# Peptides against a protein of PDB entry 5EIB, part 156

Target 1, 366 residues: chain A of PDB entry 5EIB
Amino acid sequence: VDLEPGTMDSVRSGPFGQIFRPDNFVFGQSGAGNNWAKGHYTEGAELVDSVLDVVRKESESCDCLQGFQLTHSLGGGTGSGMGTLLISKIREEYPDRIMNTFSVMPSPKVSDTVVEPYNATLSVHQLVENTDETYCIDNEALYDICFRTLKLTTPTYGDLNHLVSATMSGVTTCLRFPGQLNADLRKLAVNMVPFPRLHFFMPGFAPLTSRGSQQYRALTVPELTQQMFDSKNMMAACDPRHGRYLTVAAIFRGRMSMKEVDEQMLNVQNKNSSYFVEWIPNNVKTAVCDIPPRGLKMSATFIGNSTAIQELFKRISEQFTAMFRRKAFLHWYTGEGMDEMEFTEAESNMNDLVSEYQQYQDATAD
Target 2, 366 residues: chain A of PDB entry 5EIB as posed
Amino acid sequence: VDLEPGTMDSVRSGPFGQIFRPDNFVFGQSGAGNNWAKGHYTEGAELVDSVLDVVRKESESCDCLQGFQLTHSLGGGTGSGMGTLLISKIREEYPDRIMNTFSVMPSPKVSDTVVEPYNATLSVHQLVENTDETYSIDNEALYDICFRTLKLTTPTYGDLNHLVSATMSGVTTCLRFPGQLNADLRKLAVNMVPFPRLHFFMPGFAPLTSRGSQQYRALTVPELTQQMFDSKNMMAACDPRHGRYLTVAAIFRGRMSMKEVDEQMLNVQNKNSSYFVEWIPNNVKTAVCDIPPRGLKMSATFIGNSTAIQELFKRISEQFTAMFRRKAFLHWYTGEGMDEMEFTEAESNMNDLVSEYQQYQDATAD

## One batch from the design tools (peptide; made by RFdiffusion4, then SolubleMPNN)

Design b2_p18_1_s4 (from b2_p18_1, 10 letters changed)
Fold by OpenDDE base, seed 2:
Structure b2_p18_1_s4 (fold): chain B 366 residues (1-366), chain A 18 residues (1-18)
Amino acid sequence: as target 1 above (366 residues)
Amino acid sequence: SAKKTLERTEKALKKKAE
């Protein structure tokens, strides 16, 4: 789905374009112009019914529909505005299904779009209310991993997308292979989301190794375990050491000892016990799939629900507030039928979310 | 256009690598 035809032509002409049905390419002509309100109220609203018709058709073709997965950007008008409209409409029609998102957070250091703080804040408001699970992916964190850890001199968008794809493949492992922990989206939500609004995850993937070091690194369970809990390995631009983990899931892939995995997972929890909440029992879940990812002998995918994610929302809120106080560019949104009150409501809800994360960070086992 | 968004992202990434 896109409000621009050129995106669909690029996907269709790409090496994987044939994996999608031609009739499932739904696209507009005008684009959203990086405006959330164009995506949500005008150009996106004109296209949403055509998307819902495809969603219904594919849902009726499912033997057992668990839910939906959306991949979108919160900085752009289509991914943010139309993406959240689509989430709202799907939630209305399928209230008993899981809504899962892979949400690319805008980074100030990677952003060329001045209005990204508005698009992100308005999107986060919708994600708080209408999603069950949101993987927070930050382009800055991905860039820093590519540059510092992978030692890529000039990280490309292809290198960032490779990390996203590896992570998406990792977190969906339990859904794609039988006999796993979190074998459905609802079980994942039950294990990862102790409080309904606190459903924003920090993803990570291991191994992350520079091309020059790949031949010399033994892929071991201890190294995977140590790397996936490293603050430098997080794909969200927050430090887990500044917060506490509410819940964690680790998905190991490849031929390894389950006993060794359990021992290393216990060791890393004990070593990092100060970074976990004490009042949520059994808050770390581990899965082992014997099928490795393509090109690796073994991998681990990390999913963290941490109160440190509030750092991401605080940065967005600070940028939003600095623009909104000046009424900068508001006429671009209100001119598309949006109310100024929706900005204040979205800011309030995001600040409430930050306060909730802080409350649970400071909570003791009383 | 998606191409312009991609070109902007690539330009921003390139500028952060300098």
Scores: peptide ipSAE 0.017, ipTM 0.495, DockQ to the pose 0.021
Fold by OpenDDE base, seed 5:
Structure b2_p18_1_s4 (fold): chain B 366 residues (1-366), chain A 18 residues (1-18)
Amino acid sequence: as target 1 above (366 residues)
Amino acid sequence: SAKKTLERTEKALKKKAE
């Protein structure tokens, strides 16, 4: 789905364009122009019914519908505005199904789009209420990984999208291969989300290796485990050491000893015990899939529900507040039928979410 | 690129001011 035809034409003409049904390409003629309100109330609202018709048709063809997965950017008007409109409409029609998102968080290091803090804040407000699981993929973290870890001097959107693809492939491993931990979306939510509003995940992937170092890297379970828990490998720009893990899932792929995985996972938990809440029993889950990712002998994917994710929301809130106090660009949103109160409500709900994460960070076992 | 996104934003903003 896109409000711009050119993006869909690029996907259709791409090396994988033939894997999608032609009728499942829904697109507009007028893009959202990086305006959330265009995506949510005007241009997106004109297209949403055509998308829902496709969603219904694909849902009816499922033997067992678990839920929905949305991949979107929170900085752009289509992904943010129309994406959250679609989430709302799907939630209304399928209230008993899981809503899962891969939400790409904006960063000033990656995009010069001035209104991204508005689009992100308005989107997070919708995601808090209408999603069950949200993978926070932060463009700031992706840029820093590309530059610092991968040694890319000029990171491209292709380099960032490669990390997104690796992360998405990792976290969906259990859904795609039988007999795994979290084999369905509902089971993932039950294991990862102890409190309904606190459903924002910090993903991570290992191995992350620069091209110059690939030939010298041994892939071992200890190295994967150590790298997977390293703050520099997190796809969200927050330090896990500044918070506490509520829940963790670790997904190993490739031929390895389950015993060695369990030993390394126990060692990393014991070493980092101060960074876990003590009042959630068995809050770390481990899965091993014998099928490695393409081009690797083994990998590990991390999913963390951490109170440190508040650093990401604080960053967005600070940027939002600096613009909103100046009433900068508000007329572009209100001129699409949006109320100025929705900005204040979205800011408030994001600040409440930050406060909730802090409360559970400071909570002790009584 | 960020520059193309900015140019699109500016173009969309101009087209709405018309």
Scores: peptide ipSAE 0.019, ipTM 0.570, DockQ to the pose 0.037
Fold by OpenDDE base, seed 1:
Structure b2_p18_1_s4 (fold): chain B 366 residues (1-366), chain A 18 residues (1-18)
Amino acid sequence: as target 1 above (366 residues)
Amino acid sequence: SAKKTLERTEKALKKKAE
């Protein structure tokens, strides 16, 4: 789904364009112009019913519908505005189904789009209320991984999207292969989301290796485990050492010893015990899938529900507040029928979310 | 809430049609 035809044509003409049904390509003629309000109230609202018709048709064809997965950006107008409109409409029609998102967070290091803090804040307000699980994929963290870890001098959107795709493949492993931990979206939510509003995950992937060092790096369970818990491997721009893990899932892929995985997972938990809440029992879950990802002998994917994720929301909030105090560009949103109060409501709800994470960070066992 | 978002969307669409 897109408000611009050119992006859809790029997907259709791409190496995997034939995997999607032609009738499932729903697109507009006029893009959102990086305006959340165009995506949510005008251009996106004109297209949303056509998308819902496709969603209904595909849902009716499912033997067992678990829920929905949306992949979108929060910096743009379409992914943010229309994406959150779709979430709201789907949740109204399917209130008993899981809403899962892969939400790409904006960064000034990656995009010059001045209004991204507005689009992100307005989106987060919707995601807090209308999703059950949100993977926070932060363009700042992806850029930093590409530059610092992968040693890419000039990271491209292709390089960032490669990390996104590896992460998405990793976190969905348990859904795609029978007999795994978190084999359905509801079990994932039960294991990962102890508090309904605190459903924002920091993903991580291992191995992350520069092209020049790939040939010299052994892929071992200890190295994967150590890298997966390294703050530099988090795909959300927060330091887990500044917070506490509420819950963790680790998904190993490839032929490895389950015993070695369990030993290494215990060792890394013990080493990092100060960064876990003590009042949530059995808050670390581990899965092993014998099927490696394409082109790797083994991998590990991390899913963290950490109170440190508040650093990401604080960054967006600070950028939002700096613009909103100046009333910068507000007329572009209000001109699409949006109320100025929605900015204040969204800012408030994101600040409440930050406060909730801080409360659980500071909570002791009673 | 999803309902409030939908009501706002419908209101915005009406304003665009005017």
Scores: peptide ipSAE 0.009, ipTM 0.459, DockQ to the pose 0.691
Fold by OpenDDE base, seed 3:
Structure b2_p18_1_s4 (fold): chain B 366 residues (1-366), chain A 18 residues (1-18)
Amino acid sequence: as target 1 above (366 residues)
Amino acid sequence: SAKKTLERTEKALKKKAE
């Protein structure tokens, strides 16, 4: 789905264009112009029913519909505005199904789009209410991984998207291979989301290895385990050491000893015990899939529900507030039928979310 | 500067609204 036709043509002509049904390409003509309100209230609202018709048709064709997975950017207008409209409409029609998102957070290091803090704040407001699981994929963190860890001097969107795809493949491993931990979206939510509003995940992937060092790096369970818990491997721009893990899932892929995985996962928990909440028992879950990802002998994917994710929301909120105090660009949003009050509501709800994360960070076992 | 970024976004928004 897109409000711009050229993106759909790129997908159709791409190496995977044939995996998608031609009739499932729903697109507009005018685009959202990086305006959330244009995505949510005008151009997106005109297209949403056509998307819902496809969603219904595909849902009816499912033997067992677990839920929905949306991949979108929060900095743009289509992914943010229309994406959140679509989430709301799907939630209304399928209230018993899991809504999962891969939400790409904007960064000034990656994009010069000034209104990204508005689009992100307005999107987060919708995601808090209408999603069950949101993987926070931060372009700031992706850029920093590409530059610092992968030693890419000029990271491209292709390099960032490679990390996104590796992460998405990792977190969906349990859904694609039967008999695993978190074998369905609901089971993932039950294991990862102890509080309904606190459903924002910090993903991580290992191995993160530069092309020049790949040939010299051993891939071992201890190294994968250590890297998954390294702040430099997090695909959200927050330091897990500044917060506490509410819940963690680790998904190992490849031929490895389950015993060795369990030993290393216990060791890393014990070593980092101060970074876990004590009042959630068995809050670390581990899965092992014998099938490695393409081109790797083994990998590990991390899913963290951490109170440190508030750093990401604080960053967006600070940028939002700096623009909103100036009333910058508000007329672009209000001109599409959005109320100025929705900015204040979205800011408030995101600040409340930050406060809620802080409360659970400071919570002790009574 | 915030002003140059503003002008770029206004240009990008205009170009996408066209």
Scores: peptide ipSAE 0.000, ipTM 0.407, DockQ to the pose 0.033

Design b2_p18_2_s1 (from b2_p18_2 with T2V E4Q N14R E15K)
Fold by OpenDDE base, seed 1:
Formats: structure tokens, C-alpha cells, sequence
Structure b2_p18_2_s1 (fold): chain B 366 residues (1-366), chain A 18 residues (1-18)
């Protein structure tokens, strides 16, 4: 789905364009122009029914519909505005199904779009209420991984999207291969989301290795485990050491000893025990899949529900507040039918989410 | 580059990052 045709044509002409049904390409002509209000109330609202018709058709063809997965950006107008409209409409029609998102967080390091803090704040307000699971994929963290860890001097959207694709493949492993931990979206939510609003995940992937170092690096379970818990491997720009893990899932892929995985996972938890809440028992879950990802002998994917994710929301909130106090560009949103009150409500709800994460960070076992 | 409030042109499929 897009509000512009050019992105859809790029998908169609791509190496996987034939995997999608032609009738499942729903697109507009005008685009959202990086305006959330155009995505949510005008251009996106005109297209939403055509998307819902496709969603219904594909849902009826499922033997067992678990839920929905949306991949979108929060800095743009289409992914943010129309994406959150779609989430709302799908949740109204399928209230018993899991809503999962892969939400790309904006960063000034990767985009010159000044209104991204508005689009992100308005989107987070919708995601708090209408999603069950949200993977926070932060463009700042992706850029830093590409530059520092992968040693790419000039990261591209292709390089960032490669990390996104590896992570998405990792976190969906248990859904795609039977007989594993978190084999359905509902079990993932039960294991990862102790509080309904606190459903924003920090993903991570291992191995991350520069092309020049790949030849010399052994892929071992200890190295994967150590790298997976390293703050530099987190795909959200927050430091886990500034917060506490509520829950963790680790998904190992490839031929390895389950015993060695369990030993290394226990060792890393014990070394980092101060960074876990003590009042959630058995809050770390581990899965092993014998099938490695393409081009790797083994990998590990991390899913963290950490109170440190508040650093990401604080960054967006600070940028939002700095613009909103000046009423910068508000007339472009209000001209699409938004009230200034919707900005204030979205800011308030995101600040409440930050406060809720802080409350559970500071909580002790009685 | 001058910060842009809104995109006026379709995003080229691969931009170099700044």
C-alpha cells in the first residue's frame, strides 16, 4: 500500500515483485507529502476502503488468521498517517486478532524532513492504543550500526533496509517454523507484554560484522550471545543499561547445541542481572531453530521489552515540543481537518507512556 | 541541504544517507 505509485512500481520491478498478487497493490496518485494528516484524514481516508477490501479477502483465505503485520515508517505521511488509520480500521473489524507492527522511527541523522517529530508523535499516540506488539526500528540506530559496526563510510537506505530485513526474518522465525517458542503472535504477546501499553520492543541482530572482518570472525554461540546483548547491536537508539528489561526473547538460528545456548543465555542474564526487573519471573525466553538464515551458518535475534525505550520516545517528544511551541507548520495539518488539540493529546499520551516505563523501571519487588 | 518540511517529489528508491 502507498499513496504514491512510484514505490509500488519499484516493488513490482524488484526481485520479489512476482510474489505479490497484482490485485493486492493498492496505491494513490497524490502521496501524503510527509503530512500525517493527509495520510490519516484526506488522501489516506479516500484509499482505506480499497485496502480493507483486500485485507478482508486475504483474511478469509487464511486457514487460521492469527493477526496482522504492518511495516511502516513513522516519519513519512503515508506510513504514519495512513498506516495508523489502517491499524485503527483493522482493529475495529478484527478486535480479537493480534496487531503487530514494524515501525521505523525517524532520525534527523538520516532525513532532512522537519515535520517527522509531528508524524512520529501522532503515530505513537495511535500505536499505544491500537497495537499489541510494535518493533521499534530506529533509523538512528541503523545508521550507527552501518557506520560504526559495519564500517560503511556512506550508509545507504539499502544498507539500513538490509538490517531491517535480517531483523524481521529473525523475529518471525518462530512464526514460520513449527515447534518453537512463541509459535504464534498471541504467545509472543503473552511472553513479551506484561502491561498492555508497554508493547514497544527493542530488536537486535547478531552477527553484525564488517565485510573486512567476516573472514576472521568465528561464529560461535558465546559470540552471538555477547553481541546480541551489546547496546551497540540494538536497533533502537537507547542504552539498555539506562533501563531495565521487563521481558526478553532470544531466537537462535542454525545448527548449535541447545545446552550451550542455555548456558550462554544464563551467563549473560547473570552478568547483566542489574538490567532486569526482579519481580517478573522467567522473563527471558530462548528459542533455537535448526534452519540458519540465508548466507549465515548461525544467527541470533534479540527482542527486548526494556524501560530504556523511553529514551527513544523522549528524543521524539523533545523534537516535537521544540516545533509545537513555535506552532511551526501546524497550518499544514489543520488545513487537512486536524485540531491543535490532537497534537496536545498525542504529546500527552507519549509523555504518559514515558512516565509508565519510568514507574516500572523504579519498581521494586515488595 | 536545507531542511524540508514536506516532500514535494517522490523519494528515489535509493538515496545515499547524509
Amino acid sequence: as target 1 above (366 residues)
Amino acid sequence: PVPQPFATHGKPARKPLP
Scores: peptide ipSAE 0.032, ipTM 0.451, DockQ to the pose 0.019
Fold by OpenDDE base, seed 4:
Structure b2_p18_2_s1 (fold): chain B 366 residues (1-366), chain A 18 residues (1-18)
Amino acid sequence: as target 1 above (366 residues)
Amino acid sequence: PVPQPFATHGKPARKPLP
């Protein structure tokens, strides 16, 4: 789905364009112009019914519908505005199904679009209420990985999207291969989300490899485990040492010793015990899939529900507040039928979410 | 680059970052 045709043509002409049904390409003509309100109330609202018709048709063809997975950006107008409209409409029609998102967070390092903090804040407000699971894929973190870790002097969207694809492949491993931990979306939610509003995940991946590098370093299980818990390997720009893990899932891929994985996972938990909540028993879960990612001998993927994710929301909130206090660009949102009060409600709900994460960070077992 | 409020960026494959 897109509000612009050119993205669909790029997918259709791509190496995997043939895996998608032609009738499942739903697109507009004008785009959202990076305006959330265009995506949510105008151009997106005109297209939403045509998308819902396709969603219904594909849902009816499923023997066992678990839920929905949305991949979208929160900085743009289509992914943010229309994406959150779609989430709301799908939730209304399928209230018993899991809503899972891969939400790309904006960064001023990656985009010169000044209104991205508005689009992100308005989106987070919707995601708090209408999703069960949200993978926070932060363009700040992706840029920092490309620039600092991968030594790419001029990162491209192709480089960022490579990290996104590796992360998405990692976190979906348990859904794609039988006999794994969290083999369905509902079990993932039960294991990862102890509190309904606190469903935002910090993903991480090891090894971090550039798309142009043929030299995939074969890492050991200890090196994978250590890198997977390193803040530099997180796809969200948060330091786990500034918070506490509520829950963790670790997904190892490749031929390795389960015993060695369990020993290293125990060692990393014990070494970092101050960064886990003590009042959630068995909050770290490990899976091992013998099938490695293509081109790697082994990998590890991290899913963290950490109170440190409040750093990401604080960054967006600070940027939002600095613009909103000046009433900067508000007329471009209100001109699309949006109320100025929705900005204040979205800011409030995101600040409440930050306060909730802080409360659970400071909670002790009595 | 000059910050744009609503920069219309087409989604070309491997677009350079700004």
Scores: peptide ipSAE 0.040, ipTM 0.477, DockQ to the pose 0.019; fails the geometry check
Fold by OpenDDE base, seed 3:
Structure b2_p18_2_s1 (fold): chain B 366 residues (1-366), chain A 18 residues (1-18)
Amino acid sequence: as target 1 above (366 residues)
Amino acid sequence: PVPQPFATHGKPARKPLP
């Protein structure tokens, strides 16, 4: 789905374009112009019914519909505005199904689009209410990984999207292979989301290796485990050491000893015990899939529900507030039928979310 | 570059980042 046709042509002509049904390509002509309100109230609202018709048709063809997975950006207008409209409409029609998102967070290091803080704040407001699980994929973290860890001097969107694809493949491993932990979206939610509003995940991936270092790196379970918990491997721009893990899932892929995985996962928890809440029992879950990702012997994917993710929301809120206090660009949103109050509601709800994460960070076992 | 409020340029899959 897009409000621009060129993205659909790129997918259709791509190496996997044939896996998608032609009728499932729904697109507009005008785009959202990086305006959330244009995605949500005008251009996106004109297209949403055509998307819902496809969603219904595909849902009816499912033997067992678990839920929906959306991949979108929060800095743009289509992914943010139309994406959150679509989430709302799907939630209304399928209230008993899981809503899962891969939400790409904006960064001023990656994009010159000044209104991204508005689009992100308005999107987060919708995601808090209408999603069950949201993987926060931060373009700042992706850029920093590409530059610092992968040693790419000039990161590209292709390099960032490679990290996104590796992460998405990692977190969905348990859904795609039988007999695993979190074998369905609902079990993932039960294991990862102790509080309904606190459903924003910090994903991470290992190995992250520069091309120059690939030949010298042994891929071992201890190294994967250590790297998976390293803040430098997080796809969200927050430091886990500034918060506490509510829940963690680790997904190992490749031929490895389950015993060695369990030993290393216990060791990393014990070494980092101060970074876990003590009042959630068995809050670390581990899965091992014998099938490695393409091009690797083994990998580990991390899913963290950490109170440190408030750093990401604080960054967006600070940027939002600096613009909104000046009423900068508001007329572009209100001109698409949006109320100025929706900005203040979205800011409030995101600040409440930050406060909730802080409350649970400071909570002790009674 | 001057930050653009509503930069609508297509994002090619391998565009260099700023």
Scores: peptide ipSAE 0.033, ipTM 0.479, DockQ to the pose 0.019
Fold by OpenDDE base, seed 5:
Structure b2_p18_2_s1 (fold): chain B 366 residues (1-366), chain A 18 residues (1-18)
Amino acid sequence: as target 1 above (366 residues)
Amino acid sequence: PVPQPFATHGKPARKPLP
């Protein structure tokens, strides 16, 4: 789905364009112009029914529909505005199904779109209420991984999207292979989301290795475990050491000892016990899939529900507030039928979410 | 070095709203 045709044409003509049904390409002509309100109230609202018709058709074709997975960007008008409109409409029609998102967080390091803080804040407001699970894929973190860890001097969107694809493949491993932990979206929510509003995840993927070091790196369970819990490996620009893990899932892939995985997972928990809440029993879950990712002998994927995610929301909120106090660009949103009150509501709800994360960070077992 | 925004070689940088 896109409000611009050229993106869909690029996907259709691409190496994997044939994996999608032609009739499932829904697109507009005008685009959202990086305006959330165009995505949500005008251009996106004109297109949403045609997307819902496809969603219904594909849902009826499922033997057992678990829920929905949306991949979108919160900085752009289509992914943010139309994406959140689509989430709302799907939630209205399928209230008993899981809503899962891969939400790409904006960063000034990777985009010159000045209004991204508005689009992100307005989107997060919708995601808090209308999603069950949200993977926070932060362009800030992706850029820093590409530059610092992968040693890419000039990171590209291709390099960032490679990390996104690896992460998405990793977190969906348990859904795609039988006999795994979190084998369905609902079990994932039950294991990862102790409080309904606190459903924003810090993903991570290991191994991340620079091209120059690939030939010298042995892949071991200890090295995967160590890298997966490293703050520099988080796909959200948050330091887990500044918060506490509410829940964690680790998904190992490849031929490895389950015993060695359990030993390393116990070791990393014990070594970092101060960064876990003690009042959620069995809050770390581990899975081992014997099928490695393509081109790797083994990998590990991390899913963290951490109170440190508030650093991401604070970053967005600070940028939002600095613009909103100046009433910068508001007329572009209100001109699409949006109320200025929705900005204040979105800011408030994001600040409430930050306060909730802080409350659970400071909570002790009574 | 300030991380240069991705050199938008091919697709125009998503222009800010005008």
Scores: peptide ipSAE 0.006, ipTM 0.392, DockQ to the pose 0.021

